# Peptides against a protein of PDB entry 4GMN: the designs that were tried, part 301

Target 1, 375 residues: chain A of PDB entry 4GMN
Amino acid sequence: RYANITLLALVTLASIGTDFQETLVKGNQGSRESPISAADEEWNGFDDADGDAMDVDQKSSSGEDQEEDYEEIDVKEDDEDDDDDSITSEMQADMERVVGADGTDDGDLEDLPTLRELIQTAVPQLIRLSNLPIDSDESLTIQSHALSALNNISWTISCLEFANGENANIHNAWYPTAKKIWRKTILPILEADSADLKLATQVTSLAWAVARVLHGETPTDGNPHRKFISLYHSSKQQAGGNSNSIEEPEDPFQGLGVKCIGVVGSLAHDPAPIEVNREVGVFLVTLLRQSNNVPPAEIVEALNQLFDIYGDEELACDKEVFWKDGFLKHLEEFLPKMRTLTKGIDKRTQPELRTRADEALLNLGRFVQYKKKHA

## One batch from the design tools (peptide; made by RFdiffusion4, then SolubleMPNN)

Design b2_p28_8_s2 (from b2_p28_8, 21 letters changed)
Fold by OpenDDE base, seed 1:
Structure b2_p28_8_s2 (fold): chain B 375 residues (1-375), chain A 28 residues (1-28)
Amino acid sequence: as target 1 above (375 residues)
Amino acid sequence: SIRESLRRFQRFLGQRQLEASREELAKL
């Protein structure tokens, strides 16, 4: 009886988590989706904010050749100790304290009482329920429903724009809770080495939703990116051997492979440690090189992650990973393969996958052109 | 821009995940 009430409450919370998206998305629909103009507008990276490109009329002032004798300033290589600003777990804890001290933009959800109750009251209980000792089929069912509810809430919040300080109140309220879901729910399940593919899919879906908000600020403790990369490879090995066709989800973007790519790509964003970024970047580029056996939806996700991670030249990962590891060559070599892959998708049977592949192909051309100009 | 395309794709993925979750809940 108590179990059935708990299950009903969890199903109800999971439903509320899905229904809340419709209310949040309707509020944010003010930005007109400009149709993708097929205009060959040169993309100049992510930092092309609204800088009025003043037409600096290059007046050709033929200034004379003054041979200024540049004295060789013997710049002593001061060994600036590269304080590897790896955001330590201690620095993350101190940042959590500093954000909570300036009482002006604390996660004041006064205007969003339902979201406040979901984050502050429901989620902490769902985290506890997801951490119950698994000793019965009942405890497994409770865990699964708690994960479903956490997944739906986390995905709903991850559909909000947080760039440029948008929805800062929601971000600030969610951020510590998202880190708590990661540390208390996701990591323990990933460490339990469960052969349960259903549980692995649930935790990976939740991890993706959480990592889509935290990005490179997702806790790197225990190298979770390697666990998701391992899960990706293990899922591919199982699909090839057992005639238990786990029915590939009718939606190509619901596959465990796509979810794994989405998680690790999100984890690799700045300010992630450069070695985490490198391992993920190498994984993603390797998928493109091996694309003959990779589902089109996974290629679309891998490309979009690569664009998002390496689209800013001011980030340390551009110099230390993208250029150093020669990723541009691999992206350029992939262009003709992507054209073939995209053309192979039937517009009648898979219209959405085809649209997303056409967009990813267009962006790949623009991205390669950008990186060649900024080399 | 690529950024706007990425934002549209990320919103699309979020919607698809929640639609799938609604369909799973409706089977219970």
Scores: peptide ipSAE 0.511, ipTM 0.932, DockQ to the pose 0.933
Fold by OpenDDE base, seed 3:
Structure b2_p28_8_s2 (fold): chain B 375 residues (1-375), chain A 28 residues (1-28)
Amino acid sequence: as target 1 above (375 residues)
Amino acid sequence: SIRESLRRFQRFLGQRQLEASREELAKL
């Protein structure tokens, strides 16, 4: 009886953690994805103030009206009104405020009562439940559900923009809690060295969500980047030996390899110790060198992490790691391999993976050109 | 810019992760 109530409460907290996203996504869909213009605009790095390049719309008026009759595939939205009564009117009001909040610098969540209760009341209890001794299948189930709830809350918060002081109130409230999740939930599970791949995937997903907010301010105690690099290599060895079809997640970006790369990439950002940055940078560049045996989604994540870590030339890691360890040469040598890899992705079966690979290839060309000018 | 591309990709990853988490919860 008490177990079932605890499980139901954990599932409810996990649901609430996902429902926060719908309003964030609806608020952000108003920004039309401007098609990535293949315009030869030189990228000047991250240090150049985002000069609003007012793209002067050169209306090239070549008006060959080929009316290709796009058959309107009437996707019947089956309005399955799943009345998931989980979203309270208070949660919806908090969500509307989060999307509209100009960054008030005060870490006060008085205006966001549901988010405040999630961070201040629910998360500390979830951390406690994730640290219970595992002595039964019931305690393992409780841990798994507590990790799922922490994952969903952490991912939702990681979808907020925190650049330029945006959402500073939420960032300031979350930051100490995110560090507590790292130290009290993530590190103890990583240190337990469990052969449970499901638990390893859950903790790595949570670690990625937390590290997407903390970046280089993530606690370096116990060298967690080495644990995730070890987990990456171990996961590749197991996939080769056991004919247990770990059903490759239908989404290529849900793979444990992608999650490990996302964690270690995030950990290597400034102000991370230069030794941590170097070990991660060498790992990522080594993946590109071994790309013939690496899934395309892992290559896309590894490239995006390399661009984000080394896109600023004023950072100590640019001089002490990027230039000193000769990363530019490896990126330039990878360009023809990336073109082949991207062309090998079928647009019909994997349209999203192809789009993300085409974007990463374009950015790799721009990044190599930038670094050659600043050599 | 590369920065805008990275921001789009980070939003995409967050969306896909939470969609997968919803599909898992709907099976319970």
Scores: peptide ipSAE 0.507, ipTM 0.930, DockQ to the pose 0.912
Fold by OpenDDE base, seed 4:
Structure b2_p28_8_s2 (fold): chain B 375 residues (1-375), chain A 28 residues (1-28)
Amino acid sequence: as target 1 above (375 residues)
Amino acid sequence: SIRESLRRFQRFLGQRQLEASREELAKL
């Protein structure tokens, strides 16, 4: 009985986490993705003036590990059988506000009560449920559903723009919670070294969503980037041997390889330790060198991560890694391979993958030109 | 810009991930 209620609550929270996106997309309908005009506009790097508002003053709160007494949510059995999967009017109002609010930098969610309760009340419980001892198929199911809910919430929040101080209130409210998910959910699962590829895929998806917000401020303890690189390689080795391959998702961008690249790329952004950046950068550049055996979607993700990590020449990683380790040569040598790879993608069967590859190829040309001018 | 292209791609990945998650939930 309790397990079924817990499962239902987890499914409901996972659903809510996905529904936030639909309303965010509806609110953002005004920004038509202007097709990348093939205008020969020379790209000049990321200008300092477009600084992501990641300059949150680290007030060094020496957080003593106060064991936050998890108040038992007394789940009152209100028997209202209303299967109305409807976004509550409050959720809809919160979503409309998230799209429209130039948020205050205080991390206050006074105007976003549903999102506040989701972050402050639901997510801590999901973290707890994801850490339950796995002793049964039921506990494994609970963990999987808790990870699904955390994934959906984290991905939804990661789709918000946080650049230029946008949604700063949400960013500031989410940031400590995202670090808590990383430390309390992601790291323990990665340390358990489970051979379960399903669990590994779930935790990697969650890790990507979290790392898309935390970037280089993601905790580097235990070198998680190496675990995801190892997982990438292990997943490629297993796919070659057992015909019980987890069916590669029909969506080429849902593959575990793409997720691993997305995580490690995100972890390598400034202010990540230079050695973390180097190890990730070398991994990504090595994928490009070995591109004959790498899925096109992984190449697209790896390129986009390389552009994002090394697009600013003022960052320490540009001088200390990009130039020192000779990445420009590898990117330049990859240009003709990328042209061939992109042309090899059938526009009829894989139109989205082709579009994203055409964009990545265009950006690679611009990026190489930029770096050659600034050499 | 490359930045705008990256932002579009990152939003796309988020959308696709949430669509996949909805499809997984609909199978339960």
Scores: peptide ipSAE 0.512, ipTM 0.932, DockQ to the pose 0.908
Fold by OpenDDE base, seed 5:
Structure b2_p28_8_s2 (fold): chain B 375 residues (1-375), chain A 28 residues (1-28)
Amino acid sequence: as target 1 above (375 residues)
Amino acid sequence: SIRESLRRFQRFLGQRQLEASREELAKL
């Protein structure tokens, strides 16, 4: 009886964690993402973004570079109105407030009672349940469901914009809880060195969601980046040998390799220790050099992490890692390989992966040009 | 900008992760 109530409560909390996102996405659909104009706007790094981009009338130099007509794939969001009436009117009202809240710096979730109860009441219990001694199949099931609920809540919160002081109240409430998830759930499971790839995938997914908010402020105790790098390599060795590999997820961006890259990339951001940044940066650049057997989605994630980590020249990692370890040369040498890789993705069978690869290729060109100008 | 492209990609990854999580919950 108590087990079934606990499982039902965990499934309900996992569902609540996903339902919050649907309300966030519906609220955010009002901001039409301006199409990436293929215009040769020179990217000046992350620091120059506060400068009024004055209208520099760039004169038409008549280079006959064939503009491959990027058909705007109008991703028709099939509004499958799955009327899952599971969203409480209180949860909907909380999410409508999150999307509409001009960030008042008061870290009080007074206006977000459902989110407050999720962070303050539910998450501490989920952390406790994820740390139960595994002595039965029931305890393993409870751990898995607690990790799923923590994953869904953490991913939903990681989809909020926290730049420029946006959602500062939510960020400030979540930040200590995210560190608690890291220290009390993620680290103990990573230290147990379980051969269970399912558990490793769940923990890595949760670690990625948490690290997407904490970035370089993620606790570096016990060098968790090395554990995720080791997990990446171990996952590649197992996929080559046993036909009983967990079915590769149909979504190329849900692979354990992508998740490992996303975690370690997020961990390497400023203010991470330079040694952590270097080890991650070398790992990511090594993937690009050895790209012949690396899935395209992992290359896209590795590139985006490299751009995000090293896109600011004022950061210590730019001088002490990027320039010192000669990363620019490796990125430049990778450009022709990235073009070949991107062109090898079928637009009809993998439209999203192709779009993300085309964007990453464009950004790689811009990033290499920027770094050459600032050398 | 590269920053805006990164933000779009990060939102996309979050959406796809939660879609996959809903599909796994619907199998229970």
Scores: peptide ipSAE 0.512, ipTM 0.931, DockQ to the pose 0.919

Design b2_p28_8_s3 (from b2_p28_8, 20 letters changed)
Fold by OpenDDE base, seed 2:
Structure b2_p28_8_s3 (fold): chain B 375 residues (1-375), chain A 28 residues (1-28)
Amino acid sequence: as target 1 above (375 residues)
Amino acid sequence: SIAESLRRFQRELGLRQLEASRKELEKL
């Protein structure tokens, strides 16, 4: 009886986490119709501070660049008006405030009572439930649902913009809780070294959501990046041997390999220790070198993580890792392989994976050009 | 910019993670 009520409460909290996101998304879509500026803008890194418009002398090198007709994939949002009355008027009002508020820098959630209760009341209970001793199938089920609820809440919060002091109140309220999830939920499960790939996938998904907010400020205790790299390799070895195919997720970006890359990439951001950054950077570059045996979605994620980690030249990791370990050469040598990989993805059967690969290829070209100018 | 493309991709990836999680919850 208590377990069924607990499970229902966990499912409800997990649902609230998803619904909260849908409202955040709908509220933020109305403001971001900035026209896609033309493909020809030179990327100058992440530090756009010095707006010195250098006159780009148009030396007309007549490269016959074949205009590949960019079919504008009209992503029809299927407005399935599922009238899920689950969004309380209070949650909707909190969402309108998150989208409309000039972020007051105070970590006070006075104006966001639903989000406050979710972070301050619900999450600490979910952390407790995720740490129950596993002595029964019921305790395992409770742990799984607690991880699912923590995952949904953490992913929802990770979809907020925190750059330039946006949503600082939410960030400041979430940050200590995110560290608590990491230390109390994620690390103990990773240290238990369970052969349960389902549990490993759940904890890795949660770890990614948490690490997308904490970045390099994620606690480095026990070298969690090495545990996720080990999990990546172990997952590849297990998938090759047992015909108990965990159904490959229909979405190629839901795979455990992608999730491991996303976690370790996020952990390697500044101010991560340079040795953590190096170990992750070498791992990611090694995936590109071994790309013939790596799923395309993992290559896309590895590239995106490399761009995020090394896109700022002012960071210590640029000099101490990127340049010192010769990553530019590996990225440049990977360009023709990425073109071949991207062209090998069928637009009809995997349209999203193809679009993401085309974007990653474009960004790889721009990133290599940027780094060559700043060499 | 690359930064804007990455932020967009990360957001959309978060959306898909939550949609996948929703679909898993609906199966329970």
Scores: peptide ipSAE 0.358, ipTM 0.894, DockQ to the pose 0.852
Fold by OpenDDE base, seed 4:
Structure b2_p28_8_s3 (fold): chain B 375 residues (1-375), chain A 28 residues (1-28)
Amino acid sequence: as target 1 above (375 residues)
Amino acid sequence: SIAESLRRFQRELGLRQLEASRKELEKL
């Protein structure tokens, strides 16, 4: 009985997180000037202005591990009516506020009560449920649903703009929770070294969503980038040998390979350790060199990550990795291959993949030109 | 288990692939 209620609650939280994501993504589509600057505009790198790293005062509170006795929230069954709207009017109001709010630097979510309760109340419980001992198919199901809910919430938040101090209140509230998800959910699952590709895909999806907010501030303990690189390679070996059709997702960008690239790319951003950046950069550049055997979606993601990581010349990784390890030469040599790859994608059958590849090809040309001027 | 040995081997292959790739780039 309790397990069924828990499963229902987890499915509900996962649904809410998805619906919230869709609404925020739709709302934010109006304000995103397409990063496709007009074909005639010269790309001059990323402006340093986006690099206002919120000086989160590292008050190293040596918090002793007080076992916070998480009181069992007795969810009273209040029997209120079957309004099939998965999104409450309060959630809708929070969505409208998040899309329109000039973020205050206060990590207070007083004006976003639903989002506050999701972050402060629901996510800690989801972390707990994702860490339950796996002793039954039921516990596996609970873990899967908890990971799904965490994924949906984390992806939703990762779709917000945090550049230039936008949504700073949400960022500041989420940041410690995101680190908690990383340390308590993602790392333990990665360390369990499961052969379950479904679980690996779920945790990698969650890791990407979390790492898209934490970037180079993602905890580097235990070298998680190497675990995701190893998972990438392992997934390719399994796909080639065992016709256990994990049906390749109909969306090529939902593949485990793309997710692994997205995670490791995000982990390699400044202020990541230069050695972490180098290992990821070498991995990404190696994918481009081996592009004949790499899915186009993974190439697109690898290019985007390379642009995001090395687009700023003032960063230590530009000098110490990009230039030092000769990445420009590999990008230049890849340009004609990318043109061929992009042209090979059928616009009729894979319109999204083609659009993303056309964009990545354009950006690659611009990026190579930029780096050549700054050489 | 054989499965655990295979998982370790797959992990080592990923790390070796990264190391091989690094050494290849360093030669260029």
Scores: peptide ipSAE 0.026, ipTM 0.555, DockQ to the pose 0.017
Fold by OpenDDE base, seed 5:
Structure b2_p28_8_s3 (fold): chain B 375 residues (1-375), chain A 28 residues (1-28)
Amino acid sequence: as target 1 above (375 residues)
Amino acid sequence: SIAESLRRFQRELGLRQLEASRKELEKL
């Protein structure tokens, strides 16, 4: 009886986490930033937001570069009118405020009572439930549902804009809770060294969502980046053996390999220790060098993480890792391989993977040019 | 910019992670 009520409450909290996202998505579809104009805008790094618009004289080099029509991915909202009235009117109002709130710097969640209860009341209980001793199939089920609820909440919050002090109240409320999820849920599960790939996938997904907010401020105690790198390699060794089909996710970006790359990339951002950054950077560059046996989605994620980590030349990791370890040469040598890889993706069967690979290829060219100019 | 492309991509990945999680919940 109590177990069924606990499971129902966990499923409800997991649903709340997904529904919160849908409302955030709908609120963001209204802020369609202009299509990425394929303009040859020279990328000047992450920090040059204040750089005076130098009048770069448009020398009309008439290169007939074929404008590949970026087909707008019309995400057909299948309007399945599932009237799942699961979202309370109060939750919907909180979600609409999160999307519409010009970031008033008042670090109080007074105006977001449902989100406050979610962070302050629900998440601590989910952390407790994720730490139950696994002594039965029931306790394993409770842990899995608690991890799913924590995952959904953490991913939803990680989709909020926190740049320029936006949503600072939510960030400030979430940040200590995110560190608590990391220390009390993620680390203990990683230390248990379970051969359960389902549990490993759940904890890695949660770790990525948490690390997308904490970045290099994620606790480095026990070198968790090495555990995720080890998990990446172990997952590749198991996939080559017995088809105990963990159904490869239909979405190539849902794979455990992509999730591992996303976690370790996020952990390597400033102010991460330079040795953590180096170990992750070497791992990512090594994937590019071994690209013949690496899924395209993992290459795309590895490239995006490399751009995010090393896009700012003012950071200590640029001098101490990127330049010192010769990463530019490896990226330049990878350009022709990336072009071949991208062209090998069928636009008809994998349209999104192709679009993401085309974007990553374009960004790789721009990034290599930028780094060559700033050498 | 690369930064805008990356931010957009990371947001869209977050959205997809949650859509996948929704589809897993609908199977229970």
Scores: peptide ipSAE 0.360, ipTM 0.894, DockQ to the pose 0.852; fails the geometry check
Fold by OpenDDE base, seed 3:
Structure b2_p28_8_s3 (fold): chain B 375 residues (1-375), chain A 28 residues (1-28)
Amino acid sequence: as target 1 above (375 residues)
Amino acid sequence: SIAESLRRFQRELGLRQLEASRKELEKL
C-alpha cells in the first residue's frame, strides 16, 4: 500500500517534469531563430561578442554549385489537442515567465512558485528516495522512479538558456540542488559499481542533465569522469557479447554510449581541472581515431563536445590540452572519415541521425578552419 | 554559428530524453 502511493507520487512528479517541457517547447517556438543557412559564415569561436563587423567584400565567384534543397523537415506537430489538463494554470504561468524573463541575478523564485516548490520541496525528497537502501525489488523500483523524476526535472531545467545571464534566478536556485543531486544521488550509485545496466543508464542520463548545467563546476571528488569513461568501455564490452538482450534504443542518441560522452564532455568544461579536461579530451579524440567501431550518434556527440570544450581560445584548456596534445591534427585527419560516415547514413531510415551528422560535419570543417587561423 | 548549432542540438536531445522518459512512465 505505501509503496503504491509512493510510486504514484513519483510517477506524478516525473509527469510534472515532462509537462514543464511541453510548456517550455510551446513558449520557445516563437523564438526559433531561422534554420542555419549553410552560408560560409566563418566561425570565430565562442568569444565573438565584441568583434567589429569587418565588411568582407565577398567577391561573387559564380560557381554553379547545386543547391541541394535541404527540405526543412517541417515536423508537423499534429495539433492533437490532447487537452492534457495535467499542466496546471500555475505551471503554465511559471513557464511563460521563464521564457520571457530577463534574468534577475537573485536566486529568488518568488515569481516562480511551482518551480520553487519543485526545486526546494520535491527534489530533496526524490534525492532521499534515491538513497534508500536497496534490499528488495520494491526499494529498487522506488529508486528507479525517483531517478526518473530527478531525470525529467533536471533535463527540463537543462533545456533553459543560461548563457549571457539569462534565467540567472533559476540557475542560481537550481545550482545548489544540482550539486546535491550529484553528491547524494549520482556519486553513491556510481560508487556501488553495480552490474545493472538499467540503473547505470538511468544514473548516466541524470548525470548528463545535471552536468549540462554545472559543467566544469560539477564536483570532481572521486574522479567521476573516469567512472563514466569506464562505464562507456564496459558497456561496449558487454554489448559485443550479448547482442540479444539490450534493445538498442529506437533513438540512437538515447544510447548509454552517447550519454557517457555527454556527461564526460560536460564535466570537462572550464573551470574543470586541466587534467580532467585532458583525460576527457583524449577519450573523445580517441573515439574519432577508432570511429570505424563507434556508432555514428556517439561520433556526433563526441564532436559536439569537442567543439564546445575547445571553442574558446582564451581558456587554459586550449593551450594546455588542445594545442599541446595536438588535437587539431586528429580533427583534420578525421574530416574525410566523417564525410564517409555521414554519407553512409541513410536519409530515409535515419533522417535525424543524418541531419545531426551533416551538421556535425559542417561544424567540424568550420572548427578546423577556425583553429588553423588561430594557430 | 557552431555555438547556436550546439545549443539547438543539446536542447533537442533534452526534449527527446524527456519524451523517452515519458514513454517509459506510461508503461507503468
Scores: peptide ipSAE 0.362, ipTM 0.895, DockQ to the pose 0.874; fails the geometry check

